Peptides against a protein of PDB entry 6D0Y. Designs and how they scored, part 33

Target 1, 225 residues: chain A of PDB entry 6D0Y
Amino acid sequence: ETEDHLESLICKVGEKSACSLESNLEGLAGVLEADLPNYKSKILRLLCTVARLLPEKLTIYTTLVGLLNARNYNFGGEFVEAMIRQLKESLKANNYNEAVYLVRFLSDLVNCHVIAAPSMVAMFENFVSVTQEEDVPQVRRDWYVYAFLSSLPWVGKELYEKKDAEMDRIFANTESYLKRRQKTHVPMLQVWTADKPHPQEEYLDCLWAQIQKLKKDRWQERHIL

## One batch from the design tools (peptide; made by RFdiffusion4, then SolubleMPNN)

Design b1_p12_4_s1 (from b1_p12_4, 6 letters changed)
Fold by OpenDDE base, seed 3:
Structure b1_p12_4_s1 (fold): chain B 225 residues (1-225), chain A 12 residues (1-12)
Amino acid sequence: as target 1 above (225 residues)
Amino acid sequence: SELEKVVEDILS
């Protein structure tokens, strides 16, 4: 086939169409798989780009990658490696907004059977271990806790189903850190709305409370935003 | 063809 429409197809998938999203994704996965022998590098680059530039389509592209991974395991691995490299680059550049989004993207790839649950647990263990570093700014420690907690809506259920003991340890370490850190009053957008009104809390304490409630509710959430 | 169908479906 020709590559003329590949970029357009990848960029526009998930937009309004006469066909269902599932049908379009399956069809696109088939087309991309067939083109991998000739255009692997281009397809890989395009997918990485749209994954980063179109955060509103996070679940669309994680699903697409999941479908491709099921068809071509090697390509799925290369995609993950590319995204991990981008995460590392974002962290080095102090682009923490991009970094936290990439962590969420990787988290959802666990649900799409692209990343193994134990690997994601290991990543979160590394994140929370930053809270134990000495002589570093609290903002650094806070960010890694934030990155961990804010990603759990996408992957918490899967991780607790497969690695509950390890996750409990991470939670214990997180709780201990939150109790001893200095409190601030920087407002952040909440992912969830609590049914019960609560007093205004520090943003990480508030997020912690939301995650604890989500955990208690067996990770049932109507919307992941 | 399969490509034509996918293009038509996604880009419509």
Scores: peptide ipSAE 0.030, ipTM 0.705, DockQ to the pose 0.645
Fold by OpenDDE base, seed 4:
Structure b1_p12_4_s1 (fold): chain B 225 residues (1-225), chain A 12 residues (1-12)
Amino acid sequence: as target 1 above (225 residues)
Amino acid sequence: SELEKVVEDILS
């Protein structure tokens, strides 16, 4: 029965195979599409689960969802809605690590043509707007900035190609916040190599510098460690 | 079938 194999197929896609990843994903998308009339809820649940629990396969599953979305637009929408609900639940539970990963996942869904660029921009606008809220803990403000900045390696290029003016506004607001926030001494989070090394900085300042460099390099990740 | 092929390709 097809149902018996669905979980295994979804979990193991992208692993060692005699076929290319692309061909396997296309094949799996076809199988899943055909089974949606009978197993939509199960497939939706499985995809949400692996999306959350297997971060090492982020691009595999975003691509798979992208392929499915192209075949069944409604399912793609339901998947996004489910992921948004999960994000809200994570935030409500103060599970910031899961939440930031989900934001990255959603960000990559933009590249897979599942989420429209304007929608992602709107999400980031909402995130950065938290920095303007009064009587809010800085840890909350910092997290939303972190979630925004740390997701840009996945989606910055696409967003600036389509919504550059709006993105510049978000960047300006982010920069303004970073200049006025209270800073703490933390280890440097160096993700990309730089021609000239920077001194140890607070983690958001360091991330900001890296993202600014990435932006300057037209979002080409040539210096990933 | 397509299913059999996908199963074989992914799980092999």
Scores: peptide ipSAE 0.031, ipTM 0.712, DockQ to the pose 0.643
Fold by OpenDDE base, seed 1:
Structure b1_p12_4_s1 (fold): chain B 225 residues (1-225), chain A 12 residues (1-12)
Amino acid sequence: as target 1 above (225 residues)
Amino acid sequence: SELEKVVEDILS
């Protein structure tokens, strides 16, 4: 049955095959589009599932969704809504690893023209605004900053090209928070090498420095963060 | 069919 093939196709796309990845993605997008009238819910669930469970194929599935969105705008919107709903559920369940991955996935969807840059900026504004909430544990504030910063390698270039002023504001707020947050620095954990001392830097400060460098390098990564 | 072609190409 067509339905049985769809699951297999969606799960295995991007693996070694006789055709190029680009050709396979285009072909699969066409097949999925044609089957939406009959299998919309199934296809939606499958795509959401593989997006969550196969992080190694992030760019494959964001690209696939991008192709589908170009063919069927309505479905693309429903997919995004489903992913946002899943993000909310992950946060409620305290599944922060899944949550941060979903933010990265959504970030890359901006590059695939599925999510508009202003929408992603708004999401990040909401994230960073958590740092201003009263009576919230610092661990919660830190996580949202982490989710924001760790997603910028995937979308920072696009957002600064289109919303530089708004992004600068978010960066300023982030910097302000990082300066005023409580830091636990344990001198005994400092790592020393014979040639160069490695002062221990708090993980968010370290990430911030890396993102600042990435921004300075015009968002071209020379090394994996 | 188009589906058969895609299946063959992707799963081969």
Scores: peptide ipSAE 0.028, ipTM 0.703, DockQ to the pose 0.588
Fold by OpenDDE base, seed 2:
Structure b1_p12_4_s1 (fold): chain B 225 residues (1-225), chain A 12 residues (1-12)
Amino acid sequence: as target 1 above (225 residues)
Amino acid sequence: SELEKVVEDILS
């Protein structure tokens, strides 16, 4: 039964295989497309589940969804809607680690032509706009800034190529907020290699510096050691 | 079938 294989195929795609990842993803996309008429809900659920529970395969599943979206635009839309709903649920449940991961996942979907750049820009505008709200605690403001900045490695290049003016405005607002917010000493592990040793500083300031460097390098990420 | 091929390729 085809249905019985779906979970296994979806979960194991991208693992060691005799074929290339690209070939396997294309093949799997074809199989899933063919099964959508009968198993759309199941496939949608499975993809949402593995996307959330297997973060090590983020780019594999964003690519797969991209391929599916190209084959079935409506399904791609439904998947995005499901992921956005999950993001909202994560935020309501104060599961901020899952929430930030979902933002990154959505960000990479822009590269996979599932989410339009303007839509992602709008999302980030909404995130950064929280910093301008008076009755919102700083921890909440900080999280939205963190979610924005920490997602840029996955989408910054694409957004600046298509919406540079809007992104510059978001960056300006972010910088303004970071300068005026109350800072605390928080250790930060650098994700990207730096030309010089980076002193320990407030985590958002550190992240901001890393993103500024990445932007300066035209979003070319160096090897992570 | 296409499924069989995909299964073989992915799970091999």
Scores: peptide ipSAE 0.043, ipTM 0.751, DockQ to the pose 0.621

Design b1_p12_4_s2 (from b1_p12_4, 9 letters changed)
Fold by OpenDDE base, seed 3:
Structure b1_p12_4_s2 (fold): chain B 225 residues (1-225), chain A 12 residues (1-12)
Amino acid sequence: as target 1 above (225 residues)
Amino acid sequence: SELEKITQDILS
């Protein structure tokens, strides 16, 4: 069956091959495009599923979606809508690990020209605006900041190239929040070694420092975050 | 066919 065969191809693309990844993705995009008239819904579902099940292939599938979107089919928009729906469902289900991954996935779709930079900036503005909400748990505020910061390795360069002023504002708001938020530490759980001259940093402070360094390095990654 | 070629390229 054609659908089963396509599923196999989608799942296995990006694995070791005699051909380049780029050529395989272009070829697969062509095959999928040809089948969209008959199997659009199935293909959408498949791509959404594998994107979530195979996080190690994030850039492969974002690229694939980008290629499909470039073929003048409204596939990219529909795919994004599906991923946004999934993000909302993940949040409702308190599946924050999946949710943050989906944000990263969406972030990389900006690089693939599926999502416009201004749209992603708007999303991040909304995320950081949660820090200003009253009568909400700090864990909620922290998560949205985390989701924003942890996605920047995938999209920070693009957003600063196109929306630097807006990004600076978001960064300023984030920094302000991080300075005023309550920090909790459990000293007994801290690992103290002679080679660690500094106390273990809180996770958001640590991430913030890493992102600041990345920004300073013009978003050229030298270390894996 | 194109499908066959892509299949071979991806699955090989």
Scores: peptide ipSAE 0.075, ipTM 0.755, DockQ to the pose 0.621
Fold by OpenDDE base, seed 1:
Structure b1_p12_4_s2 (fold): chain B 225 residues (1-225), chain A 12 residues (1-12)
Amino acid sequence: as target 1 above (225 residues)
Amino acid sequence: SELEKITQDILS
């Protein structure tokens, strides 16, 4: 069946091929576009599924969605809606690893011109606003900060180019929270090695420092975060 | 067909 064949193509794109990845993605986008009138729902579901199950192909599928969105103006929005719904479901199911990955995926969709920069800024504003919620566990606040910071390697450059003032506000709020949050340092478990050039920090403080450096380096990564 | 061509290219 055509549907089964499309599933195979979507799943296997980006693997070893005689053609370039760019060529294959362009071709696949064309085929999928042609089948949208008949299989739109199925294609959406397939793309959502492979995006979640194959995190190693994140940039492949964000690019594919970007190509489809360029061809069909309605597809990108519906795909994003589906991914947001999945994000909500992951959070409800306490699947935080999937949730953070989905945030990163959405972040990269900004680079693919599927999500507008202002929309992503708004999402991050919402995330960081959780730090201001009263009577909630710190672990909840920490997770949303983590989700925000850990996604910036994928989208920080674009957001600061277009919404620098808004991003600075988010950063200020984040910094304020990190200063006032409770930090659990267990001195007894601290293994000090002579080879550590930096003091041991709590994981969010460490991530914050890395992101600050990345920002200072104009969002050009030299090291894998 | 275009689908066949793309299939061959992707799955080659």
Scores: peptide ipSAE 0.046, ipTM 0.734, DockQ to the pose 0.587
Fold by OpenDDE base, seed 4:
Structure b1_p12_4_s2 (fold): chain B 225 residues (1-225), chain A 12 residues (1-12)
Amino acid sequence: as target 1 above (225 residues)
Amino acid sequence: SELEKITQDILS
């Protein structure tokens, strides 16, 4: 049936093909658009599912959603709502790995013009505000900072171009929290260039240093392996 | 059709 066929196409897009990825995504977006009147809910659900199950194809599916949103202005919003619901469910289930991935996915949707930059900034403001909550576990505070920082490689450039003052405030609050939190020794999340090796340190401190370097390099990942 | 073309492009 058509639904099964669409599922196959959605799952396999971005794999080896005689055509360019861009061409295939544009074509798939056209096909999906044509079927939205009949299969909108199914298509939304399928895209949410593959987005979660295939993290290696993050940019493929954010791009696809972006293309669909450009064709059907209502689709992007409904998709985002579904992803936000899933994020809330992941947090409720204490599935922090899935949750942080979903935040990254949402972050990349900003680049695809599905989510407005101010909305993402507002989300990150809410995340970092958790560091100011009283009588909550540090693991909660740490996770929201981690979710924020670890998403910046995908969206930091866009957010600073649009909302630099607000982002600086978030950074200041983040830095303040990182200075006063309790620390544990963990491996580095990323490897620096061979020319400038960095010693192992606490994972959030390490991530912070990497993001600061990324920011300094105008959000180009040239010095991080 | 468009669907057939995309099927060939993506699945081949």
Scores: peptide ipSAE 0.081, ipTM 0.764, DockQ to the pose 0.678
Fold by OpenDDE base, seed 2:
Structure b1_p12_4_s2 (fold): chain B 225 residues (1-225), chain A 12 residues (1-12)
Amino acid sequence: as target 1 above (225 residues)
Amino acid sequence: SELEKITQDILS
């Protein structure tokens, strides 16, 4: 049936094809749009599922959602709401790897014009504000900083282009926190490919340095992460 | 159909 075919198409889009990815995504968006009136909930659920299960296709699915949203259907907002719900569930379940991935996914949705830059800035402001909370474990503060920083490769350029002052404030608060926090050696982060070798550092300090470098390079990555 | 076309394009 059509629903089964849609699942297959959604799962396999972006793989080897005789057509360009852009063409396939446009086509798939058209097919999905046609089915939204009858199967919106199913399509939403399906996209949420594959987005979570296939992290290697993050940009494919953010683009697909962006295309659907651009077709003037109230799909993007509902999708974001679903992803936010999933983020909350992941946090409640202590699935921090999924949670950080979802933050990255949401971040890339800004580039796809699904989430407004100010909204993402507000989210990151909320994340970094956790560092100012009293009686909160440092591991929690660290995670929100990690979630913020590790998402910037996907959205930093856009946010600084539109909300540079606000982003600078967030960065200042982040830097302040990183200077005063208790430092430990934890291999939580995957170090990105860098042009120059760097010594082993505390994982957030390392990430901070990488992000500062990325910012200095005007958010232009030379390597695909 | 459009679905058939896209299916062929994506799955080809």
Scores: peptide ipSAE 0.054, ipTM 0.738, DockQ to the pose 0.610

Design b1_p12_4_s3 (from b1_p12_4, 9 letters changed)
Fold by OpenDDE base, seed 2:
Structure b1_p12_4_s3 (fold): chain B 225 residues (1-225), chain A 12 residues (1-12)
Amino acid sequence: as target 1 above (225 residues)
Amino acid sequence: SELQKIVDDILS
């Protein structure tokens, strides 16, 4: 009976409910934990699938995984491993949109106490280190910088609170790269509200400026209109 | 049961 409802429960959590999201997530985490002995692989697969296919519920599923991780640390680890494998597969398949989303998802897992801050810092160090490789095309270097910067709204605060020195180094390397790279005119839609109108500029430069502003604001994101 | 309550609430 429970097995038959697992997919529906996982897919529909966070939707209109008589109870709070937090209550439902806690309840669902309890249900899933109880079923892990018998349906671990299925639950793992389902969570990975919905995490990837329902990006609008990113924070819902990261929270759910966080709750599950608190209940079953091994499962949390297996989930992270599965998501990292998926990230690698996405990169190999040149599915960069999925890849960047997965990086954001992993980033938010830091906030949910599933991934340790040092591990995420190490990942971003690896990303930015690509900019120092000579035989890598700029489009590849740009993507890793984009993946790093675009994930900071989800994890920048936590990483700077715990690894400020390391993050500063990554930022310095990023800034250095952005100054020396070839630039093209690319329209950029600002994700965050700004105090002043922002002129259209190269997309990574624009993103960098937005992230610098976010950092200056101590990672307090304003409402998106 | 607790499960039924969760199901009813989430899927309602």
Scores: peptide ipSAE 0.027, ipTM 0.626, DockQ to the pose 0.720
Fold by OpenDDE base, seed 1:
Parts: sequence; structure tokens; C-alpha cells
Structure b1_p12_4_s3 (fold): chain B 225 residues (1-225), chain A 12 residues (1-12)
Amino acid sequence: as target 1 above (225 residues)
Amino acid sequence: SELQKIVDDILS
């Protein structure tokens, strides 16, 4: 059945093939578009599932969704809504690993022209605003900052090109929070080398420094963060 | 069919 083939195609796209990945993605997008009238819900669920369960194929599936969105704008919107709903569910379930991955996935969808830059900026504004909430554990505040910063390698360039002023405000708020948050530094965890001591930096401070460097390098990533 | 061609290629 066509439905069985769709599941296999969606799961295995990006694997070794006689044709290029680009050709296969275009072909699959066309097939999925044609079958939306009959299998919309199934296709939607399949795409959401593989997006969540196959993080190694993040860019493959964001690209596929981008192609589908170009063909069927309504479906693209429904997919984004489903992913946002899943993000909310992950947060409620305290599944922070899935949640941060979903934020990265959504971030890359901006590059694929599925999510508008202003919408992603708004999401990050909401994340960083958690740092200003009263009576909230620091671990919660830290996580939202982490989710924001760790997603910038995927979308920072696009957001600064279109919303530089807004992004600067978010960065300023982030920097302010990082300066005032409680830090646990254990001197005994310092790594010593023959040349000089390598002090262990707190993970958010370290990530912040890396993102600042990435920004300075015009978002050209030379090494994996 | 077009679907079969795509299936054969991707799944090969």
C-alpha cells in the first residue's frame, strides 16, 4: 500500500541511494504533497515522529518540511503547530533533552523558510524572559538560557540579519542574567597542563563565550560546539 | 509509478 511505502520512505530518506539527497527529497516532497488529501494525519504524525526520534537526520527532515511547506503552506503550518505542541508536552514532562532538541529543530526550520525570523525571535524573547521570573528555580532559568544559546549555531545568522536590534536586546538580557546568577565553581576541578592551568568554566559561561566568538566570526562555525 | 521509482531508489 501507498501508506506503507510512505512510512518507509520517510524513515529511510537520506540514507545511501542511487540518486542525490536533493533529488530524493524533492521527489518525496512531491509524493507526500499528492497524498495529503488521503493521508494528511498519518504523514503529519510520521514526520513529527522521525523528527523527534532521529536527531542525526535533523537537517534532512527540516529540509523536507521546507520543501513541503513551499508546496503546501497549510500543511507546513500544521507541522509547526504539532512540533510546538510537542515542545510544550516535553517541557511539562520534564523531558529537557527532547525539548532542547526540538528548539534546535524549530530553529533550523527558520533557515528552511518554514518559520519566520520574527516568530523565532519572539520565542527566544519568551525563553530569556524566564530569567526575570520570581520564585523560579535557577535550574529552570538556566535551562531556557541554555536552550536559547545552544540553538544559535543553527539560526543566529538569520536572526541577526533580519532582527539585529531585537537580538541585541536578548543578548543584553542574557549577559545580565549570567553575571548575576549563582555560580558553582570547584577549584579542584581545574585541569592542569604543562604550559598553563586550564580553569574549568561554568557550563553556561563557557557556552556564552563560545556563542560570543561565533557571533564575532559572523556566525561562521569552524568547530563543533 | 512515480512513487515506485522513488521508493526503489531511496530504499535501495
Scores: peptide ipSAE 0.020, ipTM 0.633, DockQ to the pose 0.652
Fold by OpenDDE base, seed 3:
Structure b1_p12_4_s3 (fold): chain B 225 residues (1-225), chain A 12 residues (1-12)
Amino acid sequence: as target 1 above (225 residues)
Amino acid sequence: SELQKIVDDILS
């Protein structure tokens, strides 16, 4: 495969095809692996870019990275490091929409065996610890709780299977914060619908209730959106 | 080749 076609291949994977997505991803992973000796930096940059610019293909690219990581562990590590750097930059720039998406992307990388569960737990511990900071705007504390909770549909099952005690502690801290924070009525799109109708709630309280239900249902969800 | 098939399919 030539360099000038790599971008097109990476960008178009997962679109309508005569072959299955799994077959195309496996094939593309093989192509990219073979080209790493010559085009590692380019491939790394391209994957980081499309991961950020094409959020609708989140699971496609996490899976692709998972396949590449299985073939080349060092490349997988470099990719994660690049994404973490981008997350830090987004936070510094107050680009919280990009930041929360990146957290979700990293969360799904745990399922793809690219990021270890304990590492993700540690990240979430750091996020929830922001709720204990003094003299900071509530919106900042709320965002980190939101980033944590809204990522659990992608990784909650895996984290509780391996680090249940630590996750319970994070949940307890989150619950305590939600009880003492000032309530607002900012509407926010729900990730999934509950079977039982409930009164209108504050957006974080509503999300908390949804996550608790998901946890109770052993993290079984039909769609991750 | 196998590579050509993959390329053709993804880029189609």
Scores: peptide ipSAE 0.024, ipTM 0.616, DockQ to the pose 0.776
Fold by OpenDDE base, seed 4:
Structure b1_p12_4_s3 (fold): chain B 225 residues (1-225), chain A 12 residues (1-12)
Amino acid sequence: as target 1 above (225 residues)
Amino acid sequence: SELQKIVDDILS
């Protein structure tokens, strides 16, 4: 039965295969689409689960969802809604590590044509707007900035191609916040070009510098953030 | 079937 194999197929896609990843994803998308009438809830649950638990396969599953969305638009929407709910739950539980990963996942869904660029921009606007809130812990403000900046390697190019003015506004607000926030110095790994070394900075300042460099390089990543 | 091919390939 198809159902018996769905979980295994979804979990193991992208691993060792005689066929290309693209071929397997297309095939799997076809199988899943055909089974949606009977197993939509199960498939939705499985995809949400692997999306959360297998971060090493982020692009595999965003691509799969993208393929499914192209075949069944309603399913794509339901998947996004489920992921947004999970993000909200993670935030409520103060599970910031899961939350930031989910933001990255959603960001890559923009590249897969599942989430519209304007919607992602709106999300990031909401994130950065937290920096303007009064009487909130800085750790909360810092996290939303971190979530925004750390997601840009996945979606910055797409967002600037479609919403450059709005993105510039978000960047300006981010820069303003980073200049006025309280800073701490902690040991961290920092990747810079050999020709242009930089001193160790606070983690958000460092990330900001890296993202600015990435932006300058037209979002062509040359190093691991 | 196509399904079996996918299963065999992905799970191999």
Scores: peptide ipSAE 0.025, ipTM 0.633, DockQ to the pose 0.705

Design b1_p12_5_s1 (from b1_p12_5, 5 letters changed)
Fold by OpenDDE base, seed 2:
Structure b1_p12_5_s1 (fold): chain B 225 residues (1-225), chain A 12 residues (1-12)
Amino acid sequence: as target 1 above (225 residues)
Amino acid sequence: SALETLEKIALS
């Protein structure tokens, strides 16, 4: 395969095809594996790029990486390292939108057996521990809580299946923080003057409620958050 | 730190 062809294959995976998505992903994984000896760096860069720039294909690329990891564990590790580096770079650059997406991506990699559940739990423990940092802006604390909570739709089920006690502790700490933090309410645009059945909630409180509901529903999503 | 944990994940 040529580098240009690899790029095309990687970028276009998941698009309409006569074959199933799963079949296409397995096929692509095989192609990529075969080309790793010659194009490892290119493939790694391409995967990192599409992972971060094509959020609409998150599950496609996490699955692809999962398949590749199963075929070549070392490459899977290198990919994770690259993504972690990218996350760190995003944080350093104050690109928090990209950072939160990367956390979500990494979270879904747990489902794809690329990242171990205990490792993800440890990451979230560290995220929530930021809420206990002294003399830091609340925006920092809020972001890490947001990054944690907003990623749970992609990994909460797996983490609770394997690390329920630790997750409960994280949740308790999160809840404690949310109760004591300063809340900034941003009124939602209301077209009608009619009373809403529920009072308007602050964004983290709202997210927390959604996650609690999701947890109660055993992480069976009825809608994408 | 969170970054340190991320580094640990990369090595795990």
Scores: peptide ipSAE 0.036, ipTM 0.747, DockQ to the pose 0.019
Fold by OpenDDE base, seed 3:
Structure b1_p12_5_s1 (fold): chain B 225 residues (1-225), chain A 12 residues (1-12)
Amino acid sequence: as target 1 above (225 residues)
Amino acid sequence: SALETLEKIALS
């Protein structure tokens, strides 16, 4: 495949077709694998780009990477390394909206068998540990908690199945922090209808309540957070 | 640090 054609294939995967999404992804993974010897760098860059710029296709591209990782473990590793570098760059540039999405993307890679569950738990442990650090502004602490909580819809089930004790510890630390932090009144992230009234709540407290509900529902999501 | 942990992420 030409480079331009590869770009088209990668960008358009997941769009409506006569075949199933799974079939299309498997086919694309095969095409990309075959072209890695000649276009590895280009393919790597393309995947990183669409992963960052098309958040609506998060699960599509994590699945694709999972398939590629199964075919070529080395490439899978290189992709994860590239995404981690991007996350670090986003944090350094104070692009926190991009950063939180990248954390979510990496979280879903656990489900795709690209990142090991213990490694993700360790990352979240370090995120929440920031809340215990001195001389760190609350906005920074809040962001790491937000990054953790907002990623759980994608990976909470898997992490609790494999690392329940560690996750419970993280939750306990999170709850403790939320109780002692300074709270502000901001609009709720979740949209509520008139028939389902809910008191105004601080955004992080609201997210915490939503995640607690999700956890109680055995990580079966019914509503958009 | 969180960044250090990211650098140590183990692949499946």
Scores: peptide ipSAE 0.038, ipTM 0.756, DockQ to the pose 0.020; fails the geometry check
Fold by OpenDDE base, seed 5:
Structure b1_p12_5_s1 (fold): chain B 225 residues (1-225), chain A 12 residues (1-12)
Amino acid sequence: as target 1 above (225 residues)
Amino acid sequence: SALETLEKIALS
């Protein structure tokens, strides 16, 4: 495959086809694996790019990476490293919208068996530990809590199945912080739809309530948007 | 490996 053709294949995966998505992803994974000896760097860059720029295809590309990781464990590791570097760069650049999306992407990689559950738990422990930092703006503390909570729809089930005690501790720390923090009003789009309406409330409190409901529902989302 | 252990994110 030529570089241009690889780009086309990667960018167009998941689009209308005579074959199933699963079949197409498996096929593409095979093609990419075969071309790694010649185009590893290009493929890595392409996957990182589409992962960042095509959020509507998040689960498609996490699945693709999962399939590639199963075929080539080293490549999977290199991809994760690249995404972590990008996350760190986004944080340094104060690009918090990109950063939170990258956290969600990494979270879904746990479901695809690319990132180990304990590693993701450790990352979330680091995030929530920011709430205990002294002499820092609350907006910093709030963002890391937001990044944690907003990623749980993708990975909460897996993490509680594997690390329930550790997750309970993180939840307790999060709840404690939310109770003592100064309340602010920040508009936010609700990604999750609940059947039972509730009064308008502070964005993190609202998100916390949504996550608590999701947890109570055994991490099964009832509404498909 | 990055697959088993995530690098600690520099928070500051």
Scores: peptide ipSAE 0.030, ipTM 0.707, DockQ to the pose 0.018
Fold by OpenDDE base, seed 1:
Structure b1_p12_5_s1 (fold): chain B 225 residues (1-225), chain A 12 residues (1-12)
Amino acid sequence: as target 1 above (225 residues)
Amino acid sequence: SALETLEKIALS
């Protein structure tokens, strides 16, 4: 395949086709594997680009990377390293929207057998450990908690199946932080309807409650969080 | 390694 054709194939995967998505992804993984000797750097850049710029295709590209990783573990590792570098760059540039999305992307890579569960647990432990630092602003501490909690819909089930004790510790630390952090009281922002009042929660407290419910439901999502 | 990179991400 030519470089231009590879770009087209990667960008258009998951779109309307006569074949199943799974078949198309398997086929594309085979094509990419065969072209790695000639186009490794280009393919790596393309995959990183679409992973970042096409969030609507998150599961498509995590699956593709999973299939490719199964064929070439070295390339899979290089891809993960590239994505981690991008995450670091996003954080450095204060691009927190991109950063949180990248964390979710990496989280789903655990399900695709690209990232090991212990590695993701270690990352989340590192995230939550920021809450214990005294020289970091609360807004930054809050972001790492948000990044952790908001990624659990994608990976919580897998991590609890394999590292339940470690995850419970992370949850305990998170809960402790949420209890002691400074909160903005919004009682005056309560939504009063004709039928009954709807008290509004602080955004992290609300997310925490949602994740606790998800955990109790054994990580089976019944509605979009 | 990828593991070390993931473990240190929040410290950067």
Scores: peptide ipSAE 0.034, ipTM 0.721, DockQ to the pose 0.018

